Peptides against a protein of PDB entry 2AKA. Designs and how they scored, part 51

Target 1, 299 residues: chain A of PDB entry 2AKA
Amino acid sequence: MEDLIPLVNRLQDAFSAIGQNADLDLPQIAVVGGQSAGKSSVLENFVGRDFLPRGSGIVTRRPLVLQLVNSTTEYAEFLHCKGKKFTDFEEVRLEIEAETDRVTGTNKGISPVPINLRVYSPHVLNLTLVDLPGMTKVPVGDQPPDIEFQIRDMLMQFVTKENCLILAVSPANSDLANSDALKIAKEVDPQGQRTIGVITKLDLMDEGTDARDVLENKLLPLRRGYIGVVNRSQKDIDGKKDITAALAAERKFFLSHPSYRHLADRMGTPYLQKVLNQQLTNHIRDTLPGLRNKLQSQL

## One batch from the design tools (peptide; aimed at target 1 L7 L11 R292)

Design b2_p22_5_s3 (made by RFdiffusion4, then SolubleMPNN; from b2_p22_5, 11 letters changed)
Fold by OpenDDE base, seed 5:
Structure b2_p22_5_s3 (fold): chain B 299 residues (1-299), chain A 22 residues (1-22)
Amino acid sequence: as target 1 above (299 residues)
Amino acid sequence: SSEFQKKLEEIFKEIDELVSKL
């Protein structure tokens, strides 16, 4: 069972090398959410490093296939520059930006062509995620006026596929009923079979309000449920607060909060990572025989 | 390419081996 995710990674790499990524229904998890929903922070918390581009507006402009691999050593590798090992995660960030700009140009446009990044670490579980551009309604800078629709079309290329699981990231300090992530998930997965809900910014909710009903799967039921997380604040990021310290603070938050204490063992980033590893592994197991047969018929 | 096909066949063999153990 432990080797199923690495096998799918090899398939992803093989198909990426021939430019056929868009047409393959590989078992994968697509990460969707509005801008500033906290997607990048969730992914960085899995790695325990700051390595994703930061900025205002649309930060992720190409799909990022993030392949986490448990290893005795810590380093990153890109599919587009094989043989180069990155040990400085700031260089990883710079390479993502450079490779993004190489394809999209300087106008902050988007491209559906994935970047494939593999991170080896002793601190990760085997997990593959596809980080997608954040949904937006307002173009910024030199972005085309139809950027909202371009992003939507790009997301739909992933989330409409039957073997795609959806990690829907929604901030708790906004109206969850109006969550862009949950809306797109409901559109393509109306029965909530493929969607995992992540609720961020639980620490930023107004006093006297909570997301208990959502986290208990009572308000907007998903078969795979919801997991709450607490990310570093922008102040904490700017202050270079360590991710390990942030994870400890997250645990303390859930344990100390009256509305969430009873859920605390099923909340937080470490639990989310474990659930995603298990869900992806099981999903690969269930889908891989059919995928193999389909691919074999095309050879 | 023949190289790509060979690589896929190798991956499929590994898949078959793992699936058979499930």
Scores: peptide ipSAE 0.156, ipTM 0.785, DockQ to the pose 0.737
OpenDDE base, seeds 1, 2, 3, 4: peptide ipSAE 0.089, 0.145, 0.153, 0.122; ipTM 0.704, 0.788, 0.787, 0.774; seed 3 fails the geometry check

Design b2_p22_5_s4 (made by RFdiffusion4, then SolubleMPNN; from b2_p22_5, 10 letters changed)
Fold by OpenDDE base, seed 5:
Structure b2_p22_5_s4 (fold): chain B 299 residues (1-299), chain A 22 residues (1-22)
Amino acid sequence: as target 1 above (299 residues)
Amino acid sequence: SSEFEKELEEIFEEIDELVSKL
């Protein structure tokens, strides 16, 4: 069943090559969250490499279609430069930045045109995610004053599609009731059928507070539930703390925390990756018959 | 367009085969 994801990746690549990406309701997972919600760290934790652009403000400025493929070898490939294998993930980061700047210019503008990145690794499950720009209210630098609305409009192009699952990333150290990710998800998925909640920064909550009610799906119920994760701190990233060590620390966090111990087997990045693989596979199975019929009617 | 259509057909055939085994 895991082999359905690579087949949908081939569909995505084929449609991307003809420029029809925007009009297709392919089964996919869109990643949404406010700036600094921890989206990039979650994605990097899946790969086990630092490869996403870093910085202040809006880092992701184009949709990034991240296709993870389980393989015996580790390398990355971009759709826009087929045949070039990247084994250094710093070069992957630089290529994302260069390709972003090529389309958006130097003014830190945004573009709805996706970057397609495939990562082959023995350490990943088959999984495709669309990383979207972080929601913001305040323009930074040379960004247009309406950047908030431009980002929102871009996100809506993905999350309004019926076959789009939503990975809503929210930090626990902020008011979860005011989460930008959960707000946009509730707007387009009012019954919570397509939304998977991710709660980051659980380790940064004030003493005597916890997100137990959220993680137990009691506060803001989603059909697909919530998964808590612990990402590397900025200090850990700057200190080049290994992702493998961070994943071990994450597991220890959940196992040792009084409020989360009973949930520990259903928390953390490895569990999230497994759930997303399963959810996407099942979603593909359920949506492909309808998609096929639609495509056949258009050919 | 014909190459694209052929590629889509091939992908859907593979999908059908996988789904039938589930």
Scores: peptide ipSAE 0.291, ipTM 0.852, DockQ to the pose 0.589
OpenDDE base, seeds 1, 2, 3, 4: peptide ipSAE 0.268, 0.272, 0.282, 0.254; ipTM 0.839, 0.846, 0.848, 0.835; seed 1 fails the geometry check

Design b2_p22_6 (made by RFdiffusion4)
Pose (drawn by RFdiffusion4):
Structure b2_p22_6 (pose): chain A 299 residues (1-299), chain P 22 residues (1-22)
Amino acid sequence: as target 1 above (299 residues)
Amino acid sequence: SFHTELDDIFTDIDETVTKLEE
C-alpha cells in the first residue's frame, strides 16, 4: 500500500517534539555509519541534489528524519518552517546548518532533537530514513572529549528498539569486518535480521580486490542482504550535481566490472531505493496492526 | 493539541488496519 509510509510520516511528525521515551517504537529505518563511510553521498544520490552540510568530521549533529516523497514537482519543507517551500537545495543545506546551530551550544556537539525534512522529487521513491551522527574515535573537533560516546549513546537510543530497521553503511575500501556500522548493528541485532547493508566506494578498492563475497551475502550474512553503490560525481555546466549522469556512470561501473556484472541489476542507487521502499513498506504493514494499542500504553 | 492530532491519526490507523484485513 502506497499509504503505509505516509501514515508513519505523520506519526514521526507528531512525535518530533516528544522527548526520548525508551518504550516508544515506530517502524522506521535508522542510517548508521562510520564518518568515513560516505553516508551523505548515498542520501544525496537519492535526492539528486547536494543538500547536506559539509565539513570535516560530523555532518549530522541532530537526527535528520528525511521523508522522501515521489512527486512530479521538486521542493522541500521543514516541519519547523511551517508553510515555507524550499526549491533551492543550497538553502536547504543552509537551513539544516542554521537550525542545528540554533540548538547546539558548541558549534560541534550533538542534540537528540530531530530536524524533520520532507523532499518531494521525481528522483525519489516514497521512502523515509532517519540519518544519525556518524561514528568516529578521535574527537578532533572542538568539544566534547567524550563525543564518541555521546554519538554511540544517541545511536543506541534508536537502534536498540525492535521496530528500528538498521541501514548499516560501510566503505568497501576498508576492512569490512571492522566496520563500525556492522559492529554496532551486531551488538543490537545479533541474528542480523533487521540490518540492511550498504557498501559504498566500491570503485575505490585496491587493484585486484573486490567485495563480491560480501555483496553476494556470503562473508558477513544478513537476512535482508547487502547493496553496493558508487558515487561517480558528475557536474553540469554550472558546476552543480548532475544525478542522471552520475547514475549512468554508476550503472556503467557495475556492468563493466568483471566481479559485479552478474549482480548489476541488484546494485546501485535506484535499486537501493526500490529495496528500502519495499522493505520499509512491508515492515510497517507488519507492525501497524498492534501499533495503536501499544502506543497508548507506552505514552 | 498533541492528543487531538493523535486521535485523528489513530482513526486513520484503524481504517488502514481494516483495509489490510480485507

Design b2_p22_6_s1 (made by RFdiffusion4, then SolubleMPNN; from b2_p22_6, 11 letters changed)
Fold by OpenDDE base, seed 3:
Structure b2_p22_6_s1 (fold): chain B 299 residues (1-299), chain A 22 residues (1-22)
Amino acid sequence: as target 1 above (299 residues)
Amino acid sequence: SFQEELEKIFKEIDELIAKLQA
């Protein structure tokens, strides 16, 4: 079953090459969350590299199809520049920015046209995620005044698809009932069948507060549950804190926290990666017969 | 070609489905 995710990756690449990305109900995980919810940090923690654009406002302005592939070697490849292997992940970041700007222009607008990035690494499990623009209410810079609605419409193109799983990223240091990620997930998945909750910023909660009830799936139940993570702070990112060290600190956080110690084995970035790999693999298995039939009828 | 790639993928899908059903 380890080959199911790579197989779907080939489908994604093939359809992307002909410009039919948005019309296909491929088994995939769409990542949704408000701006600054910690989405980019979660993805970078999977890879163990800093490679995503950073900044104020809307950083992700095109869907990023991130295909993680377990390999003995470490490098990245873009579908739009076939044959070029990137070993410097700073160059990967720059290429994402350049390719984004090429399509959206200088106005910091958005485009629904995906960027396809494949990362080979010995440190990853096979996993494909579609990182979507962060939900925002306030235009920044030269963004169009209706940017909120443009983002929403873009997200809806992915999350409304039946074969799309939703990774809803919410910060713990804000009211979870007001989570943009969980709101959009509930709109398109009212029964919570397709949604996986990720709770970030657990280390930034006010003293005397915790997210135990959320993480135990008691407050806002999702069939697929919640996984808490602790990302690097912006200070740690700017200071180039090693991701491996950050993962060790995350483990220590859960083990030492009185409210989370009993959950520690079902928390953290490594566990999240494992769960997502398993969930996606199983989801592909379950949807593959139907997908095969649908694709055959379209040829 | 795109069609050739799809045919290859479909073959692999069919093989995987067969393995999963066995």
Scores: peptide ipSAE 0.219, ipTM 0.828, DockQ to the pose 0.822
OpenDDE base, seeds 1, 2, 4, 5: peptide ipSAE 0.123, 0.204, 0.184, 0.201; ipTM 0.739, 0.821, 0.815, 0.817

Design b2_p22_6_s2 (made by RFdiffusion4, then SolubleMPNN; from b2_p22_6, 10 letters changed)
Fold by OpenDDE base, seed 1:
Structure b2_p22_6_s2 (fold): chain B 299 residues (1-299), chain A 22 residues (1-22)
Amino acid sequence: as target 1 above (299 residues)
Amino acid sequence: SFQEELDKLFKEIDELVAKLQS
């Protein structure tokens, strides 16, 4: 069963190499959320490294196929520069930025062409995610006025596919009923069969409020449920706060919070990673029959 | 080549499917 994710990784790489990725219905998890929803922090917490572009506005401007592979060694590889091993994750960040700018130009536009990044680490479970640009309503810089719709159209290319699971990332300190992630998920998955909810910024909620009903799957039910996480603050990120320390703080948060204590063992980034590994593995298994024929018909 | 890799991958898929169904 542990070989299923690597198999799909090889498919992703093969199809990306020929530019056919956009038309394929591979069993995969697409990550969706508004800008500043905490997507990048969740992904970095899986790896335990700072390696994603940061900043204001649209940070992710191309789909990032992030392939996490459990290994005895720690390094990263890009499909677009085969054979180069990155051991400095700052260089990984810089390469993502450079490769993004190479395709999109200086106007901070978007491109549907994925970046394929594989990270080998002893600290990860096998897991592949497709990080998508954050949904926005406000163009920045030289972005076109219709950037919101361009992003949505790009997201739809992934999330409308039958074999695509949706990791919907929503901040708890905003109105969850108006969550961009949950809205788009509901649009393409009205029965909530393919959507996994992630609730970030639980530590930033107003005193006396909580997201218990959401996390207990009682407010906006999803078949696959919700998992709450606590990410590093922007100050912590800028200060290079250790992710291991942040994960310990996250655990402490859930254990000490009166509204979440009873859920603590089913919350947090490590648990999320385990769940996603299991769900992706099982999803691949379930979609394997007929997958070859389906892929052949899409080529 | 792409085709060779694809053929290999499809073979592996078929083998896995067979195992899962047995």
Scores: peptide ipSAE 0.495, ipTM 0.928, DockQ to the pose 0.742
OpenDDE base, seeds 2, 3, 4, 5: peptide ipSAE 0.472, 0.405, 0.484, 0.481; ipTM 0.924, 0.906, 0.926, 0.925

Design b2_p22_6_s3 (made by RFdiffusion4, then SolubleMPNN; from b2_p22_6, 14 letters changed)
Fold by OpenDDE base, seed 1:
Structure b2_p22_6_s3 (fold): chain B 299 residues (1-299), chain A 22 residues (1-22)
Amino acid sequence: as target 1 above (299 residues)
Amino acid sequence: SFQEKLEELFKEIDKLNAKLAS
């Protein structure tokens, strides 16, 4: 069972090397969310490092295949520069930005060509996620006027695949019915079989409101349920607040909140990591029969 | 080569499937 995720990682790397990653139905998790939904923060919380690009608009402009591997050592490695070990995660961020700009240019456009990043760490569970560009409706800067549709088309290449699980990241401080993540998930997974809901910004909800019904899977039910998380605020990020400290604050938030206390053991980033590891492992196991033949037929 | 790597990976898939089926 321990080798299932690493096996899929090797498949991802092999197919990425020939430019066919997006066209293959690998058992994987695609991360979707609107701009500023907290998607990048969730991923950074898994690693415990700041390593993703920051900025306004669509920060992620290429799919990022993020392969987390439990290891005794901590370092990162890109497929496009294999053999170079990154121990400074600021350099990882810079490499993502540079590699993105190399392909997309300076116009803040997008590219469907993935960046493959593997992170070895003693602080992570084995987990692979495909981080996708944040959905937007408004072009910024030199972005093409149809950027919204370009992003949607890119996302659809991943989330329409039958073996793709969808990590739908939605902020609690916005109308969940208008969540870009849940909308696209509902479009391609109308029965909610492949979608895992993540609710961010629970700490930013209006006074007197809560997302209890959502988190209890009673409002917009998903087969795989919802997990609430509390990310660092932008102020905390700018102030370089330690992620470990933020995770402790997250735990305190759920335990102390009247609406969420009873759910606290099934909430938070550490629990999300465990669930995703289990979900992905089980999903790979379930899809492994016939996977060889399916992949071979798609080449 | 890519083909050799793919064949190796497919063999691993087959082995895992056999193990999981037992």
Scores: peptide ipSAE 0.444, ipTM 0.912, DockQ to the pose 0.771
OpenDDE base, seeds 2, 3, 4, 5: peptide ipSAE 0.406, 0.131, 0.372, 0.408; ipTM 0.903, 0.761, 0.887, 0.901

Design b2_p22_6_s4 (made by RFdiffusion4, then SolubleMPNN; from b2_p22_6, 13 letters changed)
Fold by OpenDDE base, seed 1:
Structure b2_p22_6_s4 (fold): chain B 299 residues (1-299), chain A 22 residues (1-22)
Amino acid sequence: as target 1 above (299 residues)
Amino acid sequence: SFEEELEKLFEEIDKLVAQLQS
């Protein structure tokens, strides 16, 4: 059953090549969250490399279909430049930025046209995620005043699909009741059947506060539950702190925290990656019957 | 071609579905 994710990857590539991506209900995981919620850091921690655009405001401005493939070699490739293997992940970042700017222009606009990126690595599990633009309420630069609604409309094209799982990324140091990620997830998945909660920035919570009730699935219950993670700080990222060291620090954080110690084996980025691999595999398996007919009807 | 690749993928899907149902 480990071949199910690669099969869907080939479907994604085939449909993207003909520009038919937006209308398809493929079994996939869409990543949603507010700006600075920690989405990019979670994805980079899976790969163990810095390769995503960084900055203030809207960083992800096109959907990024990130296909992680376990391999003996480490390299990346883009669907839009077939045959080119990237071994320098800084070049991967630059290519994402260049390809984004090519379509959106210099005004930091958004486009619904996805970038398809495949990363081969011995350090990853097979996992495909669709990273979506961060939800925002504040236009930056030359962005149109309705950019918030443009982003929401783009997200809705993905998260309304029946076969779309939702990875809702929320920071713990903000009011979770007002989480943009959980709000949009609840709008399209009111029963919490398709949503996986990720709680970031647990290390940035005020002393004497914790997210235990959330992580134990008691506050805002999701069928698929919540997983807490600790990402590198912006200072750590700027200082090129090693992701392996950061993952060790994350493990230490959960083990040493009085409120999270009992959950430590079900927390952290490595556990999240494992869970997502399993959930995606199972989801593909469950949706496979009738998938051909469904896809044919959408063409 | 797209059509050829899609047909191949659909055949693989059908095969997997058959295996899952056996």
Scores: peptide ipSAE 0.480, ipTM 0.926, DockQ to the pose 0.770
OpenDDE base, seeds 2, 3, 4, 5: peptide ipSAE 0.436, 0.097, 0.101, 0.422; ipTM 0.917, 0.764, 0.771, 0.912; seed 3 fails the geometry check

Design b2_p22_7 (made by RFdiffusion4)
Pose (drawn by RFdiffusion4):
Structure b2_p22_7 (pose): chain A 299 residues (1-299), chain P 22 residues (1-22)
Amino acid sequence: as target 1 above (299 residues)
Amino acid sequence: SDLEDHIEEMEEFIEELEEQLE
């Protein structure tokens, strides 16, 4: 039903101002990744516009509830900016930065207060993801020293919940067994039943190696599987993001790689959007029947 | 049918929750 994701979108809006309550458990997807995993590029390729803050290290310092709605028109709105319509995605990026600084004392720390961003676009399927601060070790920033633990603790508040599906994002040009995202997903989902794997930067792997075993779900099995993507950034005449060309380059990559051509129809951003829309919809269908009564007891 | 009923009940619940949060 095309109605389940929108229904949960209303619940997320309603609970945006309700502080942490370990018992509240809405069906949703949390995006988890190490800082080197390229998780921003995955989201920007869904939208087809650069709109996330840029900087060294952390890009998301507050949880970003990103609600993508397929639309004929293209615009964005923040719950905290009642009635305003953003059509220039550079301004969307600037608002994310400003609203974050408005809350965070230090210009580099984190806060659990979410930013609720809804994007209407022809480039997206109906899908909602909660983007969370990326993981890192060296607190190379400017306060605080325990920042690694503050980020991990914030991630755990989301992903320890049973109705939270985990989108674990890992770069292919690294030791996938040592992926921060897959490891934290294993700590809370040992059976791998509610983690969806995303492998980025497949075009950056060393010569003569590939990620076929992981993409075929053999090496690090997850019930919901893995999906590979690449960010072959193309700019238009004005030097701005050209998503149609970028998606074609990604399609050319999978069709031409001898290790991946037989999986090409199950790789890439369009397929990932399809899979997330489907899995999120089915998950909501599964959890909605008990949801109203359960919420009353948990509030 | 049962699922649509659940959706209607949930919409009502959300409306009441929004009113209380005002």

Design b2_p22_7_s1 (made by RFdiffusion4, then SolubleMPNN; from b2_p22_7, 8 letters changed)
Fold by OpenDDE base, seed 2:
Structure b2_p22_7_s1 (fold): chain B 299 residues (1-299), chain A 22 residues (1-22)
Amino acid sequence: as target 1 above (299 residues)
Amino acid sequence: SELQQILKELEEFIEELEKQLE
């Protein structure tokens, strides 16, 4: 069971090496959400390091295949520069930015060509996620006026695949009915079979309001349910607040909140990571016969 | 081809994993 996710990683690497023309529907989790929904913070919290590009506008401009591997050592490596081990995660961030700019240029354009990043760490579970560009309606910089639709088309290349699970990230301090993540998920997964809901910014909700009904899966039911998380504030990020301390604060938030206390053991970033690991593992197991058949057909 | 060799190895690995899961 422990080798299923690494197996899919090998498949991903092999097909990436030969080009995107390989039509293999690999079991994976695509991360979708509006701009500033908190996607990058969730991913960084899994690793326990700051390593993703930050800024205003569209930060993620290429798909990022993030392969987390539990290991006794901590380092990162990119598929596009094999043999180079990164131990400084600031250098990882810089490499993502440089590789993105190399392909997209300085106009803040997007590219469907993925960046493949593998992170070895004792603090992670085996987990592979595909981080996709944030949905936006407003072009920034020299982006074309139709950038919204370019991003949407890119997302659809992933989320329409039958073997793709969807991690839909929505902020609690915005109207959930207008969540870009849940809208696109509903479009391609109308029965809610492939979608996992993540609710961020629970700590930023107006006083007297809560997302209890959503988190209890009563408002907009998903088969795979919802998990609430509390990310670091922008001030905390700028101040380089330790992620470990932030995770402790997240736990405290759920335990101390009258609306969430009863759900606290099924909330938070660590629980989310466990759930995703389990769901992805099970999903891979269910798709193995199909993968074998597809491989045989290409021999 | 190199691609066919990779696919063959991966297929064999999948088959072995399936046996372990039975």
Scores: peptide ipSAE 0.044, ipTM 0.721, DockQ to the pose 0.088
OpenDDE base, seeds 1, 3, 4, 5: peptide ipSAE 0.027, 0.032, 0.034, 0.038; ipTM 0.663, 0.694, 0.701, 0.708

Design b2_p22_7_s2 (made by RFdiffusion4, then SolubleMPNN; from b2_p22_7, 7 letters changed)
Fold by OpenDDE base, seed 1:
Structure b2_p22_7_s2 (fold): chain B 299 residues (1-299), chain A 22 residues (1-22)
Amino acid sequence: as target 1 above (299 residues)
Amino acid sequence: SSLEKEIKELEEFIEELEKQLK
């Protein structure tokens, strides 16, 4: 049996090329979270490279269809510049920024037009994610005062689709009851059927506090549960700390923490990647019946 | 078998879309 994720990747690319991406109910995972929730760090940890825009405020300003493909070689390709292979991931970052600015202009506005990026690597499992702009309440620079609502409307175009799974990224060092990611997920998935929770910044929680109840799926139950991760600190990112070393530190964190030790084998970035691969594969399989007919009717 | 058929039909659909892009 052919890998289902690569099959859907071809479908995504084809629809992107014909300009029909925004209205299609493809089996996919949309990544949602507030600004600084750690979304970009999670994605970079999957690849093991720094390649996403960084900075203050809104860094992701267009949807990024990130297609991870297990391969013997390591390189990236953009759909908008076919045939160009990027082996320097700094150049990948620069291309994302340039392509974003080309469409949005210099005002740091947003656009619903996706960027399609495929990363081939021996260090990844087959996995496709749609990274969405971070939810914010505060306009930055020349952003319009209603930027919060523009972002929300953009996210809703993806997460309202029945075949869209939601990767809700929430920081543990903030009130989870007020998580922007979990709020939007609850709005469109009130029964928690399509939502996978990711809890970041577990290492930044106050002493004597933990997210055990959340990670055990006892506080805000999701059918697909929660996975905790520990990302690199901003200092580590600025210092270009190796992601492999960070993943080892993450493993050590869970194993050594009294509240998380018993969950350690079901936590961390490698486990998250595995779960997402399986979830997406199974989801594609479940949505295959009649998918062609549905897509044809939407063209 | 049913799944394999659906996969094949989807592949054919994708191939047709890809041809239109050339």
Scores: peptide ipSAE 0.440, ipTM 0.907, DockQ to the pose 0.822
OpenDDE base, seeds 2, 3, 4, 5: peptide ipSAE 0.402, 0.411, 0.202, 0.256; ipTM 0.901, 0.900, 0.819, 0.847; seed 5 fails the geometry check

Design b2_p22_7_s3 (made by RFdiffusion4, then SolubleMPNN; from b2_p22_7, 7 letters changed)
Fold by OpenDDE base, seed 2:
Structure b2_p22_7_s3 (fold): chain B 299 residues (1-299), chain A 22 residues (1-22)
Amino acid sequence: as target 1 above (299 residues)
Amino acid sequence: SELEQVIKEMEEFIAELEEKLK
């Protein structure tokens, strides 16, 4: 018997190849958040490699289906170039940029056509995430004036699906009540049944403030709760700070902080990865019978 | 179990799809 996440990955790849990916309500986790909320950093921390495009504005301009697979080997593969194994993750970054530009051009436009990336690693749990473009209100460069609405419409194609879980990424150093991620999640999941909250930038909060009430699920309750993380700073990224060292610093942050010490075992990137693996596995188990029935009706 | 049966059916379905895509 195959693991449930790899099974759904095979299904996802097959439907992507026939161009029907957008029409299927596959069990998945969509990642949503404003620009600079820390989404890309969370994903890179799961892999333990720098491999996502960086820059100002909307960096993710196509959905990225990121399939993490626990393996004894470490390499990446793209669905659009099967048979090519990437062992240099800088080349993975370049391929994402090239494949994005091939479809969108140089005008920083967006496309709803996913990029499918599978990463094999001994450092990951089985996990599939769909990274979506960051929500923005202001066009940058030569982006169209309605880019905000284009991004929103793209996100809605994923998050409105009943079998889609939502990973809502919000920075702690901004007003949570105004979080773009939580707003869109509440719009499509008003009872908070499908939403997992991630709070980033906890280390950048003003002195004398904390996000304890949020992390304890007391301020804006979600059934699936909140997990706090501490990502590398932009300075750390530019300085090529090792992700392993950053994860150790994250653990130290939670353990040493008076407001978070009691939550430390339920915080941080490694715990987030574990929770997402478990939640996705359980979600697939619950949705497979319905998916089977739907697929059989199409035969 | 019911789940094992569902998984088996899904595996067979996926295998059929993958063969058609070759």
Scores: peptide ipSAE 0.190, ipTM 0.813, DockQ to the pose 0.599
OpenDDE base, seeds 1, 3, 4, 5: peptide ipSAE 0.026, 0.024, 0.025, 0.027; ipTM 0.610, 0.601, 0.606, 0.614; seed 3 fails the geometry check

